# Designs tried in a protein design run: peptides against a protein of PDB entry 6MBK. Part 26

Target 1, 240 residues: chain A of PDB entry 6MBK
Amino acid sequence: GFEMVNFKEEGFGLRATRDIKAEELFLWVPRKLLMTVESAKNSVLGPLYSQDRILQAMGNIALAFHLLCERASPNSFWQPYIQTLPSEYDTPLYFEEDEVRYLQSTQAIHDVFSQYKNTARQYAYFYKVIQTHPHANKLPLKDSFTYEDYRWAVSSVMTRQNQIPTEDGSRVTLALIPLWDMCNHTNGLITTGYNLEDDRCECVALQDFRAGEQIYIFYGTRSNAEFVIHSGFFFDNNSH

## One batch from the design tools (peptide; aimed at target 1 N118 V157 T159)

Design b2_p9_8_s4 (made by RFdiffusion4, then SolubleMPNN; from b2_p9_8, 3 letters changed)
Fold by OpenDDE base, seed 4:
Structure b2_p9_8_s4 (fold): chain B 240 residues (1-240), chain A 9 residues (1-9)
Amino acid sequence: as target 1 above (240 residues)
Amino acid sequence: MDAIPRELL
């Protein structure tokens, strides 16, 4: 019903291969295909995760390290997904001095500065952890862990992390949702949910899409400031 | 793929 396509301006997205009707369930992603905090715990990162309080406390950082470990693993199950991710982002962590200076006139500047500071601190912390912790020895990051690696992973997670229920539905956890997160943004309504019975993310079509059209989803209500902080861009059609 | 967190219901 759809295919991955590299669109000139939007980058990778999904294109309909047939007519899709509004509200049609056209895309689902089982839990086993997601990159989650749980999959991080069950990966090569698991031993370190079990011993590091920051990884345990901050699921987004756990996902970032999970992403880095899997990226560095040629045989990773998620290689096809990881290869679809941008190599660089327009997020604040990639802003040049002039872009930061421009933001000084906005309310977003304080959050940007906090993000810079936090990310730098996290990198410094984990650089030391990777160099000194016994359970870091098996990580593919052991001999190569740069700030560029870390800001990429953090930015990837920042721009793509989703809250999903735990398997038993008792709590929420964080996940990256392959294939689904390739959908580019348009204005509308949230059309993705999690089906606990079938243990999968389910996306219904926001509107009718004809064969050959790009399939868009609505990412959720965001202010322009939130787009800048979390997404690194301004959405032209964003009225919020 | 856009650089925005995507919300689920």
Scores: peptide ipSAE 0.254, ipTM 0.838, DockQ to the pose 0.367
OpenDDE base, seeds 1, 2, 3, 5: peptide ipSAE 0.245, 0.249, 0.242, 0.247; ipTM 0.833, 0.837, 0.835, 0.833

## One batch from the design tools (peptide; aimed at target 1 R160 Q163 I190 R222)

Design b2_p10_3 (made by RFdiffusion4)
Pose (drawn by RFdiffusion4):
Structure b2_p10_3 (pose): chain A 240 residues (1-240), chain P 10 residues (1-10)
Amino acid sequence: as target 1 above (240 residues)
Amino acid sequence: SRFPIERYYS
């Protein structure tokens, strides 16, 4: 019912190949396809996860390393997903100095500075950990772990991650949801939810989509400062 | 009820 298309404005997204009515359940993704903090713990990253206090406290960082470890694993279950991810992003981590300079004197620039400093600190910290701590000597990252790798990983997580209930429903966790996460954003209401009975992510159409029209979802009631810093885009006519 | 899913920011 849909195909991947490279749109000028939003980059790659989903386009309808048939008419899709509003409120139609048109997209579902079972839990087994998701990359989660739990799958990160049970992966080759597990030994380091159990020893490193930062990875335990910061599921988003755990997901970034999970993504890097699987990217460096030729036989990873998630290779189809990793190979279709973007190679670059428009998060401020990728901005030139003069591009960030336009933000001087604004409310938003402080968070740009924090993002930069946090990412650089994290890279340097984990570089040392991977190169020296025994619990990381079997990681794929020992051979090569560049700043570009880390910038890409945290950018992938921040622009795509989601909160889902745990398999039991009593807790929440952070996850990457393949296929569905290729939908771009438009104004509207959240129409994506987690179905605990079928144990899958489900998305109903936000609005009518004719064949040939791009399929959009509503990401959330975020400001443009949040969209730029964490999602890497500015949304014209953001009603929120 | 369905648990709503939105883009999560830290």

Design b2_p10_3_s1 (made by RFdiffusion4, then SolubleMPNN; from b2_p10_3, 5 letters changed)
Fold by OpenDDE base, seed 5:
Structure b2_p10_3_s1 (fold): chain B 240 residues (1-240), chain A 10 residues (1-10)
Amino acid sequence: as target 1 above (240 residues)
Amino acid sequence: MRFPISLYIP
């Protein structure tokens, strides 16, 4: 019902191959295909995860390291997904000096500086951990862990992480959702949920889409400032 | 391009 297409201005997106009706369930992604904190725990990262308080406390960082480990693994199940991710981002961690200066007149500057500081501190911490911790020896990134690697992974997770329920529905966890996160953004309502019975993410169409049209979803309510911080762009048609 | 969201639980 859809195909991946590289759109000129928007990058990768989904295009309908048939007519899709509003509220039609056109896309679902089973839990087993997601990159989650749980899959991180069950990966080569698991032993280190079990011994590091920061990884345990901050699921986003766990996902970042999970992403780095899988990227460095040629046989990773998620290689096809990882290869669709940008090699760099337009997020604040990638801003040039002049771009940061432009933000000095905005409220976003404080968040940008916070991201810089936090990311740098995290990298310094984990660089030491990776170099010295026994459970880091088997990580594929053991001898190749640069700030650029970490910045990329953090930015990838920052722009794509989602809250989903645990398998038993008792708690929420964080996940990257392959295929689904290829949908680009438009104004509207949230049309994605998690079906615990079938253990999958489900996305229904925001509107009617004709064959050949790009399929858009609503990412959620964000101010333009929040778009800059989280996604690195302003949304001209943002109604919030 | 994406940013974080919270998925609804049925």
Scores: peptide ipSAE 0.030, ipTM 0.702, DockQ to the pose 0.128
OpenDDE base, seeds 1, 2, 3, 4: peptide ipSAE 0.024, 0.024, 0.028, 0.026; ipTM 0.674, 0.668, 0.689, 0.662; seeds 1, 3 fail the geometry check

Design b2_p10_3_s2 (made by RFdiffusion4, then SolubleMPNN; from b2_p10_3, 5 letters changed)
Fold by OpenDDE base, seed 2:
Structure b2_p10_3_s2 (fold): chain B 240 residues (1-240), chain A 10 residues (1-10)
Amino acid sequence: as target 1 above (240 residues)
Amino acid sequence: SMFPISLYIP
């Protein structure tokens, strides 16, 4: 019912291959296909995760390292997904001097500086951990862990992380949702949920889409300032 | 691109 397409201005997105009706369940992603904190625990990162309190406390960082480890693994199940991710982002961690100067006139500057400082501190911490911790020896990034790697992974997670239920539905966890996160944003209502009975993410169509049209979803209600901080872009038709 | 979202349980 859909295909991945590289659109000129929007980058990769999903295009309908047939007519899709509003509220039609057109896309679902089983838990086993997600990159989650749990899959991170079950990966080569698991032993280090079990020993590092920051990885345990901050699921987003766990996902970032999971993403880096899988990127460095040629036989990773998620290679096809990772290869679709941007190599760089328009998020604050990638801002050039002129962009930062522009933001100095806005309230966002404090958040930008905080992100810079926090990310740098995290990198410094984990660089030391990777170099010295016994459970880091099997990590594919052991001998190649740069700030560029880290800011990419953090930015990838920052822009794409989702809260989903645990398998038993008792708690929430964090996940990257392949295929689904290829949908670009439009104004509307949230049409994605998690079906615990079938253990999958489910997305219903926000509106009618004809064959050949790009399929859009609504990411959620955020201000433009929040868009800049979390996703790196402004949305002109943002109702928030 | 994408930004973080919380998925609901139907």
Scores: peptide ipSAE 0.026, ipTM 0.673, DockQ to the pose 0.128
OpenDDE base, seeds 1, 3, 4, 5: peptide ipSAE 0.023, 0.025, 0.024, 0.025; ipTM 0.634, 0.667, 0.654, 0.669

Design b2_p10_3_s3 (made by RFdiffusion4, then SolubleMPNN; from b2_p10_3, 5 letters changed)
Fold by OpenDDE base, seed 4:
Structure b2_p10_3_s3 (fold): chain B 240 residues (1-240), chain A 10 residues (1-10)
Amino acid sequence: as target 1 above (240 residues)
Amino acid sequence: SLFPISLYLP
């Protein structure tokens, strides 16, 4: 019912291959296909995760390292997904000095500075961990862990992380949702959820889409500042 | 796409 297409200005998105009606379940992604904190724990990162308090406390960082490890692994199950990710982002961590200077007049500046500070500190911390921790020796990034790598991974996770339930539904965890996260944003209502009975992420169509049209979803309520911080762009038609 | 979100479905 859909295909991945590289759209001008928007990058990769999903295009309908047939007519899709509003509220039609057109896309679902089983848990086994998701990159999650659990899959990170079960990967080559697992031994280090089990001994590092920061990885344990911050699921987003665990996902970032999971993403880096899988990217560096030629036989990774997620290679097809990872290859669809941007090589660079328009997020604050990539802002030029002029962009940062402009943001000084906006409500986003404090969060931008926080991101810079936190990301730099995290990189410095984990650089040392990777160099010195015994369980880091098995990581494919052991001899190649640059700030650019970390910035990319953190930005990838920041722009694509989702909360999903654990298998038993008792807690929430973080996940990257392949294929689904290729849907570009439009104004509307949230039409994606997690079905625990079928153990899958489910997306219903926000509106009618004709064959050949790009399929858009609504990412949630955001201010323009939040879009800049989390998505790296302003949404002119943002109702908030 | 950037900053997607999912919800619980009953």
Scores: peptide ipSAE 0.045, ipTM 0.692, DockQ to the pose 0.145
OpenDDE base, seeds 1, 2, 3, 5: peptide ipSAE 0.024, 0.024, 0.026, 0.026; ipTM 0.648, 0.662, 0.656, 0.674

Design b2_p10_3_s4 (made by RFdiffusion4, then SolubleMPNN; from b2_p10_3, 6 letters changed)
Fold by OpenDDE base, seed 5:
Structure b2_p10_3_s4 (fold): chain B 240 residues (1-240), chain A 10 residues (1-10)
Amino acid sequence: as target 1 above (240 residues)
Amino acid sequence: MLFPISLYIP
């Protein structure tokens, strides 16, 4: 019902190959295809995860390292997904001096500085961990772990992480959702949920889409300031 | 480009 297309201004997105009606379930992604904190625990990162309190406490960082490990693994199941991710981002961690100076006139500047400082501190911490911890020896990051690597991974997770239920539905966890996160944003209502019975993410169409049209979803309610901080862009039709 | 979302939990 859809195909991946590289759109001129929006980059990769999904295009309908047939008419899709509003509220039609057109896209689903089983848990086994997701990059989750749990899949991180079950990966080559698992031994280190079990010994590092920060990885255990901060699922977003666990996902970042999971992403880096899988990127460095030629046979990773997620290689096709990872290859669709930007190599660089327009997020604050990538801002040049002029962009930061511009933000000084906004309330976002304090959050940008905080994010930058925290990311740098995390990198310094984990650089030492990777160099010294026994369970880091088999990681593909052992010999090459740069700030650029970490910045990329953190930015990837920051822009794409989602909360989903755990397998038993008792708690929430973090996930990257391949295929689904290729949908670009439009104003509307959240049309994505998690079906625990079938153990999958499910996305229903926000509106009617004709064959050949790009399929958009609503990412959620955020201010433009939050968009800048989290995704690095403004949305003109944002309700906030 | 995407940003974080909390999915509905049934």
Scores: peptide ipSAE 0.026, ipTM 0.684, DockQ to the pose 0.130
OpenDDE base, seeds 1, 2, 3, 4: peptide ipSAE 0.028, 0.023, 0.023, 0.024; ipTM 0.688, 0.662, 0.657, 0.666; seed 1 fails the geometry check

Design b2_p10_4 (made by RFdiffusion4)
Pose (drawn by RFdiffusion4):
Structure b2_p10_4 (pose): chain A 240 residues (1-240), chain P 10 residues (1-10)
Amino acid sequence: as target 1 above (240 residues)
Amino acid sequence: SARVIPVLPP
């Protein structure tokens, strides 16, 4: 019912190959395909996760290393997903100095500074941990762990991650949801939810989509400052 | 910064 297309404005997205009516359940993704904090713990990263207080407290950072570890694993279950992810992003981590300079005197620039400093600090910290701590000597990252790797990983997480209930429904966790996460954003309401009975992520059409039209979802009621800093885009006519 | 995905009703 859909195909991948490289759109000028949004980059790659989904395009309808048939008419899709509003409220039609057109996309579902079972839990097995998701990359989660739990899958990160049970992976090759597990030994380091159990020893490092930062990874335990920050599931988003745990997901970034999970993504890097699996990227460096030739036989990873998630290789189909990793190989289709973007190689670059428009998060401010990628901006030139003069591009950030336009934001001087604004409310938004403080968060740009924090993002930069936090990412650099995390990279330097984990570089040291990986190169010296015995609990990381079997990680794929010991051979090579560049700043570009980390910038890519945290950018992948921040522009794509989601909260989902745990498999039991009593807690929440952070996850990457393949296939569905290729949908770009438009104004509207949230139409994606987690189905605990079938144990899958389900998405109903936000609006009617004719064959040949791009399939959009509503990401959330975020500001443009949040879209730029954490999602890497500015949304014209953001009603929120 | 994660998106929120609600639980669907039964």

Design b2_p10_4_s1 (made by RFdiffusion4, then SolubleMPNN)
Fold by OpenDDE base, seed 2:
Structure b2_p10_4_s1 (fold): chain B 240 residues (1-240), chain A 10 residues (1-10)
Amino acid sequence: as target 1 above (240 residues)
Amino acid sequence: SARVIPVLPP
């Protein structure tokens, strides 16, 4: 009922191939297709994860390294998904000097500087870990781990990470949701849930969409500052 | 079922 399309100005999104009614379940993604903290633990990253306190404490960083390991693996199951991700982002970690100068007049500059400093410190830490830790030897990124790699992975996770339940529903975990995360944002209500019985993410239509129309979802309530800092865009019709 | 919630960085 949908297809990936490159839209002008908005980039990649999903387009309806048939009429979709409001509240219709039009998209679902089984857990096995998700990139999760659990899939990271079950990957080549698992041994290192089990011994590094930062990877264990920060699921977003675990996902970032999971992305990097899978990107460096030509036979990765997630290659088709990874190839759909942007090569660069409009988030602060990619700002040019003029963009940073523009933000100096705003309170957002402190958050930007914090992101720069935190990301740089994380990179320095993990560069050392990858060079010295025994369980890093089998990682496909062992001989190629640059700041640009880390910046990309962190930005990918920052813009796309989701909270979902664990398989037994007892806890929450972090996930990247392939295909679903191609939906661009509009104002509205959260229309995606997790069906534990079928072990899948389920998205129902926010509104009626006609064949040929772009399908939008609501990312949640955010300020414009949060959109800029964490998503890389302004939303003119943001009600927050 | 639980909501799937996009998460902002801390």
Scores: peptide ipSAE 0.260, ipTM 0.859, DockQ to the pose 0.122
OpenDDE base, seeds 1, 3, 4, 5: peptide ipSAE 0.041, 0.146, 0.260, 0.059; ipTM 0.734, 0.757, 0.861, 0.785

Design b2_p10_4_s2 (made by RFdiffusion4, then SolubleMPNN; from b2_p10_4 with V4E)
Fold by OpenDDE base, seed 3:
Order: C-alpha cells, then sequence, then structure tokens
Structure b2_p10_4_s2 (fold): chain B 240 residues (1-240), chain A 10 residues (1-10)
C-alpha cells in the first residue's frame, strides 16, 4: 500500500500506492524487526551490557551501541534500515562554531553545552570500557570507536527512539522502528500504537490519502513518541 | 524524516 520515496524538500518519506482511508491500518512492524534494548542484549553487545551499569541504566545508550555494532557488521539484519539513516543530523552535536556562537546570546546555549559535555564524557567512559573490558574484545567497533561514530549513533537514537511495551507488557522499553520512522510529520493526532496480542507496532492513517500522495503521521509534541496503547486504540471511539 | 530533536537527559 506504500513505497519509500525521496521527496525533494523532506528527504525520504512514504508514498501511498493505493487509496488509503482515514483510520485504516496501513502499516505494521512486528517486534522481531525492531531495534530494541532487548535485541541489543541478545546481540554481540549482550555480554558487555550484562556487566556495564550505564548500558543497563540508559536504554538510549544501549540502542546507540547496538546501532554501531550492527552498522559495523556487514551481515546485520538491520543493514537495509541503517543505510537509510542520515550520515549527519541537524542536532546540537553537529553545530558549527558559528552556530554555537549565535546561540551564546540565548538560553539554549546551556542545553547545548550540557549535551556536548555529557556526550563527550560518555564517549570517554565507553572508550575506556571498550579498550579494557574483556567482553568488548568481540565488538566489531573495538579498533574503530571514534567520537564521530558515537555522536552519530547518539543522534540517530535521539531523533528516532520510541517507547514501546516489553514483550510481556509489564514495562516500557525503547525501540527504533524501521520503515515506520520513514514517515514525515504533519500536524494531527498520534495514530501509532503497539498491539501486544499480535506483538507489533501498528499505524492507522491520520486522514484519507490518495494513490501517489505522501503519507504523513503526527510524531506528537515530544520527539520521543510514546506508543503504549491500550487495547482498542483502533476502535472508532478513540476520543480525538 | 525530520523529527523533533529531544535534548539528551542530563
Amino acid sequence: as target 1 above (240 residues)
Amino acid sequence: SAREIPVLPP
């Protein structure tokens, strides 16, 4: 019902290949296709994760390292997804000196400096961990872990991480959602949820889309969308 | 996709 297209101003997005009606379930992504904290634990990163308190406490960093390990693995299942990610981001971690100087007159400079400082400290910590920890010897990034790599991974996760339920639905975890995260943003309501019964992310159409139109979704008011949906998210009685 | 960029928690 859709295809990936490179739109001139918006970059990659999804285009409808048929007419899609409002509230129609047009896109779903099973858990097995997601990059999650759980998939990180089950990867080559798992042994290190099990022994590092920061990886355990900060799911976003676990996802960043998972992304780096998979990117460095030619046979990774997620290579097709990773290749669709930007090589650089319009995030504070990529600001040029002149952009930072411009922000010095604003309150935002404190947040930018905090982010730089925290990211640099995290990199320094994990650089040491990768060099010294026995379980790091199996990581494909052991001899090629640069600040640029870490900056990219952190920025990728920051811009694309989502909250989903754990497999048993008892807790919330973090995930990157391939294919779904290619949708560009429009104003509206959140139309994406997680179906625990079928163990998949589900997206219903925000509005009618005609064949050939770009499919937009609403990311919400926060960059990290929460997709913990109670049973019945797709029932007509969603109080808009 | 251009998503809003969250600030990393301190």
Scores: peptide ipSAE 0.027, ipTM 0.687, DockQ to the pose 0.053
OpenDDE base, seeds 1, 2, 4, 5: peptide ipSAE 0.022, 0.025, 0.025, 0.027; ipTM 0.639, 0.678, 0.650, 0.690; seed 4 fails the geometry check

Design b2_p10_4_s3 (made by RFdiffusion4, then SolubleMPNN; from b2_p10_4 with V4L)
Fold by OpenDDE base, seed 5:
Structure b2_p10_4_s3 (fold): chain B 240 residues (1-240), chain A 10 residues (1-10)
Amino acid sequence: as target 1 above (240 residues)
Amino acid sequence: SARLIPVLPP
């Protein structure tokens, strides 16, 4: 077993409540609990999704709008998950002038500027869509859609989106994985997969964890530059 | 915390 704990420097994480052995299946999340492109299509966003080519083409943007709609919905099933998300991020979309100046000496500056310009363009496009499209009238964000809202949602998705199989296993789709995405990062191997037979994400323990220890997982192979761009953190012991 | 997402391979 495990529990959610607020760790002082790392924020929320998972702590073992019993001894967990390496390779033990300690955590699984059924598809029905995931925020997916499919759940976005089946939500209040569905009518707009069916008519907007960008939402259809860009699953990450569909997830961002799904997060915003569910956050604005008091009775959303995902409220407990959404409340665990940071209100702000250390990602390039939140960089202050001094942080941008530091990056000017690096190749990352071009990616930061590209991301900022793309996000601003997307916001301007969707602001107009939300104001003018008939299917946007029922969205809970209709009267409250700021750049800060969009920046938050895009950053939440950028830092938490996963590829999972579709229900039939024929394609990949995008998902946010509640509870599982609370594990903090450590160096190691990927220990999470998708079980199509049981239709769930499955996570096995990277190592032995004792009762009271924080449970870490490996988020995948990324450079420190990619960590900054995609997650807003450095990992000094990253071998990549 | 914020994550770099493992692309879970299918």
Scores: peptide ipSAE 0.041, ipTM 0.740, DockQ to the pose 0.172
OpenDDE base, seeds 1, 2, 3, 4: peptide ipSAE 0.037, 0.038, 0.042, 0.035; ipTM 0.745, 0.745, 0.743, 0.736; seed 3 fails the geometry check

Design b2_p10_4_s4 (made by RFdiffusion4, then SolubleMPNN; from b2_p10_4 with S1P)
Fold by OpenDDE base, seed 5:
Structure b2_p10_4_s4 (fold): chain B 240 residues (1-240), chain A 10 residues (1-10)
Amino acid sequence: as target 1 above (240 residues)
Amino acid sequence: PARVIPVLPP
């Protein structure tokens, strides 16, 4: 067992409520609970998705709009998950002038500028789509779609998106994984996979965790620069 | 918690 806890410096995370052994399957999330490109297609966004080539081609943008639509829907199944998401991020899209100046001495500056430019262009495009496309009329964000909304959604997806298999296992798709993505990061190995037979994400413990200890997972091998770009944090003990 | 994109293979 585990519980969500607010840790002082790390924010929300998962804490063990019992002793968990290394390699123990302690957490699983069925596909039906995931926010996926497929669930986006099956939502109020579906009609617009079916007619917009960018939404179809870029699953991350589809997820971003899925988040915005569900956030604006009081009865959304994902409201409990969405409420756990930060309202703002420490990612490049939120950088102030001083933070950008610091990055000017690094190769990351080019990626930051590119990301900002691309995001701004996407917003401008979709603002027009939402204002003019017939299938956008029923979207809960029709009358309220700001750059701040889009920046938040894109940042949420950027920091939390996962590649998972399609239902038939023939391809990969994108998903947000509620509950599981509350685990904070530590150095180690990937301990999460997808069980196609049971159609669920499965996470095994990276190490032994005692009752009362925070449960950490390894997010993947990235440089600190990549962590800043994708997750907004540095990891000094990163072996990459 | 913010993350880097992971791949979750079968």
Scores: peptide ipSAE 0.060, ipTM 0.788, DockQ to the pose 0.213
OpenDDE base, seeds 1, 2, 3, 4: peptide ipSAE 0.035, 0.046, 0.056, 0.052; ipTM 0.734, 0.779, 0.781, 0.781; seed 3 fails the geometry check

Design b2_p10_5 (made by RFdiffusion4)
Pose (drawn by RFdiffusion4):
Parts: sequence; structure tokens; C-alpha cells
Structure b2_p10_5 (pose): chain A 240 residues (1-240), chain P 10 residues (1-10)
Amino acid sequence: as target 1 above (240 residues)
Amino acid sequence: MARSIPVLPS
């Protein structure tokens, strides 16, 4: 019912190949396909996750290393997902100095500075940990772990991650949801939820989509400062 | 910053 298309404005997204009515359940993704903090713990990253206090406290950082470890694993279950991810992003981590200079004197620039400093600190910290700590000597990253790798990973997580209930429903965790996460954003209401019975992520159409029209979802009631810093885009006519 | 996904009702 859909195909991947490279749109000028939003980059790659989903386009309808048939008419899709509003409120139609048109997209579902089972839990097995998701990359989660739990799958990160049970992966080759597990030995380091158990020893490093930062990875235990910060599931988003755990997902970034999970993404990097699987990217460096030729036989990873998630290779189909990793190989279709973008190679670059428009998060401020990618901005030139003069591009960030336009934000001087604004409310938003402080968070740009924090993002930069946090990412650089994290890279330097984990570079040292990977190169020296025995619990990381079997990681794929020991051979090569560049700043570009880390910038890409944290950008991939921040622009795509989601909160989902745990498999039991009593807790929440962070996850990457393949296929569905290729939907771009428009104004509207959240129409994506997690179905605990079928154990899958389900998305109903936000609005009618005719064949040939791009399929959009509503990401959330975020500001443009949040969209730029964490999602890497500015949304014209953001009603929120 | 993560997107929030609700649990669907029964």
C-alpha cells in the first residue's frame, strides 16, 4: 500500500499506492523488529552495558551504541534497517559555525551549545572506555570509533527514537521502530499507538491519503526549537 | 528527545 520516495522537502518518506482512508490501520510493526534498550543489553554491547554507569542511566546513549555495534556487525539481524538509514542529518551537530552564528541572542542557542558539548564529551569519554576497558575489547568499535560515527548515531537516535511500553506493559523503554519511522511530519493528532495484545506498533491514517500522496504522521506537539535541535528540521506553520 | 507513543485501549 505504500512505496519509498525521495521527496525534495522532507527527504525519503512513504507515498500511498492506493487510497487510504482516515482512521484506517495501514501500518503495523511487531516488537521483534524494534531496536530497544533491552535488545541493546542482550547484544554484543551487553558486557560494556553492565559495567558502564552512563549506559545504564541513559537509554538514548545505549541505543546509539547499539546502532553502531550492529552497523559494524556484518550479520546483524537489523542490517536491513541500518542500511536504509540516512548517512547525514540536519541536527545542529552538522551545522557550520556561521550557521549557528545566526542564532546568537536567541532562546534556542543555549540548547545548541549543550548538545554540542554533551556529544563531544560523550564521544571522548566512550573513546577512552572502548580503547582501554577490558569489557569493551570484544566490541566491534575497538577497531574504529570515529567522532563521525558517534555524531551519526546520536543524530539517528534523537531524530527517530520513541517511548514504548515494555513487553509486560508496566514500564516504558526507548525504541527505534523500522519502516514506520520513515513517515514524515505534518500537523494533526497522534495516530500511532502500541498494541500490547498483538505486541506491535500500530498506525492509523491521520487523514485521507489518495494514491500518489505522501503519507504523513503527527510527530508530537513539539516547538520548532525542539524540531530543529532534536529532529533536524523546521516546520512551517507549526500550530504548537 | 523521544516521541511518546500511547498504549492502545482494549

Design b2_p10_5_s1 (made by RFdiffusion4, then SolubleMPNN; from b2_p10_5 with S4E S10A)
Fold by OpenDDE base, seed 2:
Structure b2_p10_5_s1 (fold): chain B 240 residues (1-240), chain A 10 residues (1-10)
Amino acid sequence: as target 1 above (240 residues)
Amino acid sequence: MAREIPVLPA
């Protein structure tokens, strides 16, 4: 087993409560526990989703709004998960003036400006949608939708979104994976996949972990969306 | 999981 622990420098992580052997299936998360585009469609956001082309086209934004709606809902099933999320992120959207000034000498400045511009534009668009669209009236964020809220949600999804298969395995969808995404990262091999037969995300241990040790997983150089593999575990070197 | 490499939003 494992337990959630707040580590001094790394924030929340998972600690082994017993010895775990390499390649042991120590963690699995059934689909029903995931925050997905489908769960967003089945939530209070569903009616608006069905009417807004951007929510339909951009699953990451759908997840961001799903996250905001659930955060604003005291009785949300995902409250325990949401409370584990950082309040701020080291994403470009949170860069201070000095950090941006430093980046002016780098090629990254263009990407930073692009993110700022895109996020601001999205916020302005959805602010208007939330204020004017009939299907937005039941959203718990109707009267409390700030740029800071949107920035947080977008950053949460940007840093934690994963691709998983649909139930029939015919397509991919986006998901936030509670419990699993609490694992901090280390160098190694991708040891997470999706088991369609049991309809769950599965993670096997990267190495031996003793009782009391923090459990790390490898994120590789790939995007978060690629951490969960469609057809099993990729133990190939993630060196692109 | 406090800090992750951001994926570019679509």
Scores: peptide ipSAE 0.030, ipTM 0.715, DockQ to the pose 0.045
OpenDDE base, seeds 1, 3, 4, 5: peptide ipSAE 0.024, 0.026, 0.024, 0.026; ipTM 0.658, 0.675, 0.660, 0.697; seed 1 fails the geometry check

